Peptides against a protein of PDB entry 8BZL. Designs and how they scored, part 118

Target 1, 228 residues: chain A of PDB entry 8BZL
Amino acid sequence: SYDRAITVFSPDGHLFQVEYAQEAVKKGSTAVGVRGRDIVVLGVEKKSVAKLQDERTVRKICALDDNVCMAFAGLTADARIVINRARVECQSHRLTVEDPVTVEYITRYIASLKQRYTQSNGRRPFGISALIVGFDFDGTPRLYQTDPSGTYHAWKANAIGRGAKSVREFLEKNYTDEAIETDDLTIKLVIKALLEVVQSGGKNIELAVMRRDQSLKILNPEEIEKYV
Target 2, 242 residues: chain B of PDB entry 8BZL
Amino acid sequence: SRRYDSRTTIFSPEGRLYQVEYAMEAIGHAGTCLGILANDGVLLAAERRNIHKLLDEVFFSEKIYKLNEDMACSVAGITSDANVLTNELRLIAQRYLLQYQEPIPCEQLVTALCDIKQAYTQFGGKRPFGVSLLYIGWDKHYGFQLYQSDPSGNYGGWKATCIGNNSAAAVSMLKQDYKEGEMTLKSALALAIKVLNKTMDVSKLSAEKVEIATLTRENGKTVIRVLKQKEVEQLIKKHEEE

## One batch from the design tools (peptide; made by RFdiffusion4, then SolubleMPNN)

Design b1_p15_5_s3 (from b1_p15_5, 9 letters changed)
Fold by OpenDDE base, seed 5:
Structure b1_p15_5_s3 (fold): chain B 228 residues (1-228), chain C 242 residues (1-242), chain A 15 residues (1-15)
Amino acid sequence: as target 1 above (228 residues)
Amino acid sequence: as target 2 above (242 residues)
Amino acid sequence: SAALEAARERLERLE
């Protein structure tokens, strides 16, 4: 069966393992990214942390470097591997090039890594999509998305995971220059977008903000409620 | 040239990793292991199933393993896989100590092993480890800690949790009785006995069928102690009197 | 070596 073979084309030209990895992503918690004028915002659906679970260990938004952060949808263990590799590359780039990575550069690196796992014998694709946001050294905010195939594109706004379709539809309607005119409006846009698929308000949303020349800030629930 | 082995964990059409799920199912049939975090310590309690009087080696602990001076773990699942993973944990901890001249932080040790587990779900010619682990430890960063990991390479920190047989029921009981911020090690021990008494498929809980280890801090040093059978008997007796 | 150590420290902070 072609669907049981890794890194093999079907007769009709499909890479089934890549497609199936995309199905794994669709089962993941929803993540949304929005690029503002001088801000990038990531929001993630907070899966109900089991009672007695330490919330510290359930982070869905992580920094890759001081100027880049990532959210993902899909297999958490797979994501950890990608994150670690990306972090190493970010530091390596700083050492060798003496500048931080551009958001596009690190996205391309991650995409290339994913692509190799779709073509290498003895490896299955990564079961993750990622939203990568940050600032280039010139202060330009960027948002990129990658999928299990290793494709990547730049976006103004995008969503991944189980609620991605609904969130994208909302963003297509509501993402305007006016809607991102201020940092606060941009944050509100992300929250509103997530509320399309997340019930019970700010308690179930994880939000991270990166402003120009500032470190990644994860908002607490009280801060999120101010925008609701 | 490593010959490509066709035996690989692959995605189903629905995006599932069945080999990982099957490994988790196998763990569900293993002996029960509990972990409880207290204010003044952390404990592991595990069901001992293989009590064979003819065993020449007095196994002081069948399911609880000391990893280093600051960490211990309990295992549920395939014993051979568990032995490999516990050995790897010890090696990782030792390498870190040698490299950095300080003990490995608890979460870093857990993560290192989880990356190995994950690799066995992604690379060809490998099967997932049929093992879940509970980790207890102390470090200067977060103090007393309890972690759980599964065959997928996922892990999480917990105040209290359970793996193995009847784990769902055990977790439910822990949720009901665990008092956050007020849990003493003494209370945690009592809770462990209570939960094991209800989750173990035995007519009567006996000390010979239960292993308990505690991790505490004394005079600025971590102390890992496996409770003596008599101590466990006393805990069981106290539970029966209540 | 100092740059490498700084990079390692940053990695540890990000972890």
Scores: peptide ipSAE 0.008, ipTM 0.616, DockQ to the pose 0.019
Fold by OpenDDE base, seed 3:
Structure b1_p15_5_s3 (fold): chain B 228 residues (1-228), chain C 242 residues (1-242), chain A 15 residues (1-15)
Amino acid sequence: as target 1 above (228 residues)
Amino acid sequence: as target 2 above (242 residues)
Amino acid sequence: SAALEAARERLERLE
């Protein structure tokens, strides 16, 4: 079938499809990321799983590689496409360059992918923003954000989704060197940030932590409650 | 926002994909399909609406399709779209088998199709598939499984779920009666009949209007069986006696 | 089927 240009400039210079994709992101569940000293933490608002739904199939935080993980806000199906592409790239990089990707590298890859979908004929933008965290090979923790436009930046802490504004405001006030002095404090900061927009309870938060030289760990509700 | 609901699938100003939503709405008017996971098997039950005396009896199942030796699916929505997607599922499964000399894991098959469905929501010149699917299967990784996918390319695993007409009511009934950890295939079949009896727009539930398939394991082999009309009649009769 | 194949091809090209 005929592929048409979908994302075009308006007379005033706007890419409306990108902006509208950002609106889709704003409807997504809230996600927060925080870079600590030796830890990176992702938290996502978890809607109560339907009684008959398998919680295993409801994951909003995923690993891209051993040293990188991602949370997203927006269209889940779109996110799956991006995640799969990113995973392939991570493996490809290991094979061709013989080193794991840096967090910046894989973020740039994802950003470039998104950007192409804003410029290519017959493609709509991805309706997702992502928080990408991990460790570079030198042990440096990193946090990046990317949005439907394909822009990306490094952050100390950030949030995306429907509650992002409130969470960001909280982080702006509470993110200090003292607040991230320990791994536990960093985790607590993320939980507190999410609780600005999410009802209290371990069942309402999905939380993942990656410590230096350790694999991604998804915390269970009991572990989360320890910090609440 | 009307200009965004009649074009190729694009975002509305509110961030909605109207074509996907409209596809889902269309599916809501399709025949009811139900899936139930049990300890010893998984089943699909589907409403058969196209009952014509002149239909060739060679057509054993209108709504339930065998995908491979370990998986089957049921469809709600546009028949032509369903045919395309079910064919694709079979192709994906066969290609995997050829490449790896093992059956494709259930979730992997589901996700492969969901990626295609998603693509039809993102690429120009395409419309979303007007189809939701229920998948039943067995693999060595997770055992018996039930999945649901929709036109957006989203999917999820379920213990029991329903798509199509009156799906919300059906899901509510399933939530009430489904007993986690205690569900046998026999009890699941009874539950399926119970739910269909209440959700189908028929005065009386009859075997001719219901298709049921079960997936079980026998002697280390997956067995997919479409119930005979007589078997369905017995299930209905049993329900009526209760 | 052709439409699905085209969609798959596009996905593969984007990888």
Scores: peptide ipSAE 0.006, ipTM 0.624, DockQ to the pose 0.034
Fold by OpenDDE base, seed 1:
Structure b1_p15_5_s3 (fold): chain B 228 residues (1-228), chain C 242 residues (1-242), chain A 15 residues (1-15)
Amino acid sequence: as target 1 above (228 residues)
Amino acid sequence: as target 2 above (242 residues)
Amino acid sequence: SAALEAARERLERLE
């Protein structure tokens, strides 16, 4: 019988399949997340859509529930699986607990899912990192990041994908209380951060905004240009 | 030899389980965690490596986890594996409490998890957990306790021990300085700082890079407390003055 | 049943 694909330790203690999955993430389009005072913002690098391609089918930012949305970097097909599982869990939680998930809860769920795929025979790690943003029931804005290993942390701001390093460096310098004092300033911060790695301005940026007690709003290119 | 490297359930000709050894190797590169048992309490001290400016200021311990009202643990190794195991520990403890209407004894909780770890070394299709744990706790049977477990599912009780980076050197230092029967929590804290200062891969020990938790008994209740940064700073300062 | 239907509607909206 053929050996099943498994994630195993190397002699020096590395999980190469996880590391390789992380490399897949690094090749993905850049995504940025920022937590403001009363707003969470996701931005993603938008690649040129083929002339005959439907733009609707190339969304990198998606809602997991009314109070949670996610952006990802890496393998799109892998992301779809994670998103679907997360959406089901969000609805299940509403049914069983009678409250929406906290952002931390759904992040932990996704993280656990990813971890299991790093330890199960016949499965490879998900080639995806995710930024998960939203509001808890008490109105607290949250930002979490997950990686292929299943590790997750809460962030004020973070970036994933190809240009993540440059974007993070920008955010480390520019994320201040003053910079997120208003919703508009927070949005501007995300756009400026993405412009560190995205060429040709606002046309190549997808931006999503979630305000307290409001649904996810995807900004159109014209709206984005107002902030540039 | 490579034939045995990728299979968890196969012994090498020398009787070695390479995947378990490789998991232990991974742990050897993780941040240092140490535990010290004292007469009046028990402590965990751990290296904090993930210090990023953009991390959300949530009061969390990177390496130290509360399991229940009477137990805490520290982890060295793969963070995601650690999260799974710590969650399992909490579930086991909770199920026991619900079933027996009393807290799970410390050693029983450790054993339950070790059985799970061992299973991942014996049943095909899964890799070992890349995590070692230190457990601190109190129960009515044995009082204050310190345990260590590794990816193989082995565990032991300790007066003082260390896991992670430079653990061997740390253990040697602990053996030299640990005074059996005379160890107070205060002296244990000082010893922890001393050992971490020598074993951590940093030029200078700082409070931001160290997590310390103590477990004590007050008025018939277990108190698990994570030391504040200022308290850790004081301990470091005291050490530097000596 | 009503809760389940509401959940399905939400899922359909999110898809």
Scores: peptide ipSAE 0.019, ipTM 0.537, DockQ to the pose 0.026

Design b1_p15_5_s3 (from b1_p15_5, 9 letters changed)
Fold by OpenDDE base, seed 4:
Structure b1_p15_5_s3 (fold): chain B 228 residues (1-228), chain C 242 residues (1-242), chain A 15 residues (1-15)
Amino acid sequence: as target 1 above (228 residues)
Amino acid sequence: as target 2 above (242 residues)
Amino acid sequence: SAALEAARERLERLE
């Protein structure tokens, strides 16, 4: 049996609801993030979009601000709440501080939000992990990952969701300075990583790239196929 | 201030929200609702189950609700929950109109409600709403639109979809017969009747058991119309002749 | 916090 109290520690110090939320993430579509030299790339496994579903409403990669974007794994509705809160914070920061957020700042904000939802019996944890990528104002590319606990870390490359283990293993073997020498190579690395868990690359992968001083670009299937 | 309640929808050891899933299961036994998007309009078709001879008032639209001048919805699930949510939709739409002096975009209204639904799956002292909704609407941004939302607070846009009883079979039929890019409202109506005839598992489809609403644009204005029983009868008759 | 408050307000309206 599981403990219904989200703030109750097990004898070994575990929070059951947080761990169970992490299990929800593991059932989510796979997302991959890679930090290149002058590029950040997000890739997401496309679940077979139902024939009659509007693709516009099926997005796993979203912009938080002009300089930050996010992919997630887990509960879509939970993600929407986090995304909305993050977007508001990004705009608030611009108004208050007169600069865009750093990727670390917005990650910390999201992490703090998640953490708060683990410390109240009146709320369940968010059932999402997120990959947050972007550029700081100085042009430095960044990649962060958050989980349901509110923990966050900076990464060179990482993956979340159902295929995360396989993708991470691939990245651990193949992420080298040479592999990210160019933007194109970085993109190829992400695609190859996703292909470890996705059968057909062109149709079943959503890929987004952000370059320095450029907005988020979602690649079309034809563009993705060029890298396969 | 942090809200504290002793109970909430919680994750199972395998990461599932069972209360949400159970709500969805309940909806699976509710009356069938169909939505079909056409080039020149969008429609909702819903099974009417509460036909009782002793009802004091005949509801023209038991399951289809007008939300504002540009949007309507159909509901599958717990009626009381549906009433609360449809009322909230109307309030949200009205507040937006008052604030911005323009109608709320369709997706924004849908997402606003979906955030409420999600909250009822996360905050203490709440149970999920036992309701799925189909939304039809028009706005200047995306034109005619069809959305579906569920108890989790998730939603999506659709060309055609179904919720409630036998929804899987209905969706399969829609996938087979829906002509993408060439769907007229007339053909959509015919398709709706075809699907309902098979989905409702009745020997003979009758107009009294079906509610249909269409949303069209006439002279730059949105027109939401519930079909009269005679019109539905004609559609059924036409289907039987084919 | 603003988004949370908005959500709470919506919840209260439904109660």
Scores: peptide ipSAE 0.010, ipTM 0.722, DockQ to the pose 0.030; fails the geometry check

Design b1_p15_5_s4 (from b1_p15_5, 9 letters changed)
Fold by OpenDDE base, seed 2:
Structure b1_p15_5_s4 (fold): chain B 228 residues (1-228), chain C 242 residues (1-242), chain A 15 residues (1-15)
Amino acid sequence: as target 1 above (228 residues)
Amino acid sequence: as target 2 above (242 residues)
Amino acid sequence: SEALEKARERLDQLE
């Protein structure tokens, strides 16, 4: 039956399911992305881990490929689906085109996927926004954001989730060429930005760094505290 | 009445497609886009609403997209829908070029996309695209051309038209000031600024909030050019002096 | 119609 329309226009021209998905994102843990000169940094607010829960399974920053990683805000289960499909596409691209994806390419893929779920019968929008960072083959660092609607843009820095407004305001004031002059300064900028909304300091921050021609590195709490 | 506006695109008892109408309503809230056909070229002028300090410099245009060497378009409506449609336009144009070894005629490209739009209004399980487009182009058959398409899949050729916010008022102004047969690209640019100044919900028109692209022919080749901010500033300044 | 079939095919590809 084709009578299973979920995402439809309101009389005022709104897609309520998309807007509500955006509200779901706003309830998610805060994530921040910053593009430096030769570094990309993702930071995420850690949610309290339940007793006996394996911390390994609660990571909010994941690699999509060797040259691209993603953080998200919103529904974790939805994110898993997107991540898996993106990973498959990255591998497929390597096989068919014989080169890694560009950050823009994989972002566009994810965006298109999300858009289809806003226009498909029997499907609701994904309840996630994502920050996608990485390096193109030419060594250019990239940062993209996508939302539940399937829109995407390139950013120097951005934030998503419940604390995004405050973090963005901080970044708008503090993101300068001087602030990202070195890798360490760039990392420090991300940490300072997250500390605007994260309680109890560095222990509640997950931080990942990717440098040119290097794999994703997740910093341990001790390493994070050095920047605080 | 609400029974038909909250479901897949179906006819009401009165013969209305409410989902299409509501999609058009969404477009009415989008930034203004103008198209003007001149004797020596075609232009698109669009309102830029998304101005963010942290936006990457690779962002050149919010509303205007190059489709191929001979065509460009502007969009009003849902950005994600627009991205899908503009990508499809590019693919259609490229496939045609590869198959026939010549550029796709402008109207054929527009029609091909309109068929897709129409399908999304007719087949179950899909909502209409919340996007209207203005197309500018050149081909050997009709020369410079301007088209408009809407969520229904309808399209038409125009000498001048507008989509998005305050489009009705803009069209009225265009009807008053457009001089058939005497429109130069220079005059068209001036007209575009004049209309945008009155239709945009901004107290003062600024170059940062306006995107303009021109399509011309030089030495037997089509040239699509996005005006620099400084050039747009100059156009605004000229308008203010009048 | 042939046009409809083509449109349908394209629609399916977009799903």
Scores: peptide ipSAE 0.008, ipTM 0.514, DockQ to the pose 0.097
Fold by OpenDDE base, seed 3:
Structure b1_p15_5_s4 (fold): chain B 228 residues (1-228), chain C 242 residues (1-242), chain A 15 residues (1-15)
Amino acid sequence: as target 1 above (228 residues)
Amino acid sequence: as target 2 above (242 residues)
Amino acid sequence: SEALEKARERLDQLE
């Protein structure tokens, strides 16, 4: 098979394939993550499901482990590959180290994977950004974001996808200690943030909540409407 | 944008994978294949375009493939690509069975192939598979299932869907006529004939131009059956009488 | 193919 260098530096020092992958992310559905005091919340824009489509197969928030979950924006098929690799690593870590991964650890793993796909011959970058949330073993809530380049940072709140700019602007204005004082307020903040770019309220939002020492919970539309 | 469409699958400046899009476009010109989920079974109906008089009467299903005892698929697109992917599906299913001593769950098999398809969109020196697939199956987790996958490696579960030529029109008709919760296999078969009659570019629908497979459960076992030509003729006649 | 082999490798890791 013909292997070529796909991601190369331009004369001006740009990695265009990475930048173009970021453009693919910008076309993706909006995702938002918020770290509360004792809660982490992920919300995603839900595209109108086709009448004959099974909603079960259209999920944009997934668990990586019992203590970590992820939302993404961009190419769904690419995301699936990353998710699967991350899940394997989470399990491997539990077996080898005898502790669950920290949110930072698994984020770094994902970031490293993405970075390799920006540098390896015969591979294009992943067309995804991810919001990774969860709890460390000490009970500390964490939120990380990764992009196609393999960079990652910790956040209090962040957004990715087509509506990310508007959502981030909202969060910058409204993320305060008071706004995340309770779990319910934190959830409300995420919903309000998404409503900046999503129409028709609870029907077009998927929301996942992870509380300290609890498993990931995906809220149903009725539960979401209670916060609107 | 044109400078990127002739290369191996890479991102365009606007974040598009043109080779994947072009593969999907090519599939739009392939023979029509539809799937319908019923309460008591699931079916695939596919257009048979290669009717050669000299084809040996052993009507091997040209477009419908048995994958294992619990799953079958139909293909739209490049035949050679389809052969590779269907073979891979069989191998994956077999390896799983040997390893776990139980049949592979339907969605897991679909996902496994989709990961392969995705890989051909990401790794250098490869083009996307020019194939979309419909999968029908039964497992103990979700019962009867229908899935669709495309060259990108994306997939979804469906109650009814269509790939290939005139798929958009077919899907529209399915949306209109599909009765959720009330669909029997019999009604699904009738619906399939109705949709094919309208979407196939033929003056008259004939049994020789249609392949239909049903997947049912009998005595706790999955039964995959390709309908005989006479059975298809009866379905067509019934449709014409209505 | 390399892509197929890599995909298979990934699948094997998931199983």
Scores: peptide ipSAE 0.006, ipTM 0.618, DockQ to the pose 0.035
Fold by OpenDDE base, seed 1:
Structure b1_p15_5_s4 (fold): chain B 228 residues (1-228), chain C 242 residues (1-242), chain A 15 residues (1-15)
Amino acid sequence: as target 1 above (228 residues)
Amino acid sequence: as target 2 above (242 residues)
Amino acid sequence: SEALEKARERLDQLE
């Protein structure tokens, strides 16, 4: 009898497989997202790349479309599946609706996908949380988070992964209108937030910036060091 | 370790569906939701548990969802399951409107979703939805209506009811204080605050922790309104003065 | 057990 990984309720009303998937997320590298006035910023903790690893192959921040990008915490293989599905949906939406997806739309799509994996026979939950940022067609910056359960919310700022608690505490204290008044200040806020949990400065941070009507820009280590 | 039956569609020797019961247990830990039917309207009152400073205050109700122009619902249980079900409700309502060129009757919408819930208890490979819903609505057939549905796919019409944390105690209080035929929306709002104050595990009831929506008829149109925080504060204050 | 409790708390927040 194939012990089909079935997400079922415990006697106490818990979905243990979802809870365990959330634990997998907590073991993941820290990611942070911040919504500014006219900018969205994602930052991720870089694990020390083994000398022999191609740095290009482990991107923790990826574009879903020209106007949407995503960072994740948890299982990289699971993330790849979600990213691919989301990219297909973004393209499909462009073809059928003739407009890019809203950040909320694609988040809801991803959330629904995750939720289905919590109810489908023989499927385990995705072991990932995601920060999804971008711009709606009207130029409004958005930040959403989703977790293994398929729950999603809009945020001004949030963090996921191992250091998420510390980063969130920092953001709760330091996220003000003044702190996001400019693009540069918003970037600095993200870097400072990550430095709460990341040791040895800008070399261990991956940072992506999306400005209004601009493509996703991944900052190089030298650019990051200018903000530190 | 009590081996909970991992099979969703199997009766116990006692004729129990454990996965449905366990889903109901999950709902029992969720925030409290109340529904009260009045002569001149219907209301939903729900506990807000997730108050985070960094949440982008999307003016959308956390636990109360508009389904169409004539119906709204509140949810107790797993949020992701709730999102799927509320989306399905909206789709069903929209499809009906397109097909028949009139709004779906309230009970028909509730029944359609309940059939889906029931299917998830009967067909293998699916777990029950960990969600109970309260539905408020108006239609030309029965006027103002309040319904409750659970993970089993069972539903019923109510004058007043509660789901979520301390629901049994809330229902008992509602039974004691609900006056049939004399309930105004104003009185219903006061009753909702009274019951929430007693059933919520909070030291002090605050407007930030309570979401209230009313459904009324104005000029032959249904109006669904979420009360502003200030309005909720006034209701709480009035209750404290009594 | 602590991990489970934390996960539960998070789930409860999601609920």
Scores: peptide ipSAE 0.006, ipTM 0.516, DockQ to the pose 0.029

Design b1_p15_5_s4 (from b1_p15_5, 9 letters changed)
Fold by OpenDDE base, seed 4:
Structure b1_p15_5_s4 (fold): chain B 228 residues (1-228), chain C 242 residues (1-242), chain A 15 residues (1-15)
Amino acid sequence: as target 1 above (228 residues)
Amino acid sequence: as target 2 above (242 residues)
Amino acid sequence: SEALEKARERLDQLE
């Protein structure tokens, strides 16, 4: 059975393990990314943090470098591996090239890593999609998405995970130049987009903001409620 | 379709890793392990199922393992897998100490093992470890800590949690009775006994069936202590009188 | 590849 093999083509040209990894992503918590004019925003659905769980260990948004952040949907353990490798690459790049990575560069690195795991019989694909946001050295905000296949594309706005379809539909309708005219409006857009699939407001949303020449800021629930 | 459960490292059409799920199911039948974080310490409580008269009583603990001077863990699942993983934890901790001349941070040790667990779910020819772990520790960064990890390589920090048999019921009880910010080690011990008494499939809780370890700080040093049977008996007695 | 090799090395150490 072709679908039982990790990285073989079916007679009709499908890589079933890659497609099935994409199904794993669809079961993941929803993440949304939006590129504003001078801001990038990531939002993630917080599954009700189990009572008694330490919130610091349940972060869905992480920094890859000072200028790059990542959100993911899918298998958390798989994501950790990707994040760690990406962080190492970011640091290596700084040491060897003497400049921070571009958002595209690190995305391509992650994509290449994922692709390699689709072309080895000894490895299964990563069960994650990622939204990668940040600023290039010239101050240009960037948003990329990558999936289990190792494909990647640049976006103005996008979503991944279980609610991605609904969120994307919302963004397609509401993402306008006017909607991202200010940083606050951009943040509001992300929150509104997430509220399409997340119940009960700011307590169930993790939101991260990166502005030009600033570090990643994770908003607290009170700050999020100001935008609702 | 169950046709995908015969292979360790493949996704089902629904995006599930059945071998990981089956490993978790196996752990659900293992002896109960509890962890509770307090303001002044952290504890592990584990069900001892293998009470054989011929077992050399010298075994300090069947299910609780000291990892280094600042960390211990308890295991639910396959004992042989547990032994391999606990040994690896010790090696990682020692290598870190030698390299950096300081103890490994608690979370870093947990993540190192979790990366190993994850690898056994991604690389062909490997099966998942049939083990969940609770970790207790102290470091200068976060103080007292409690972590849980599973066969997938996922982990999380907790104030209180449970793995193994009847873990869901135990967690529910912990949620009801755990007082955030006010938990003393004494109260945590009492809570552990209370939960174990209700969740263990025994008619009467006895000290011989329970292992308890505490991790505290004394004079700027971490102290890991396994409670003596008499101490556990006193805790049980106190609970029965309430 | 290095991280994988390290992970493999770690796995090999467990084997």
Scores: peptide ipSAE 0.010, ipTM 0.736, DockQ to the pose 0.029; fails the geometry check

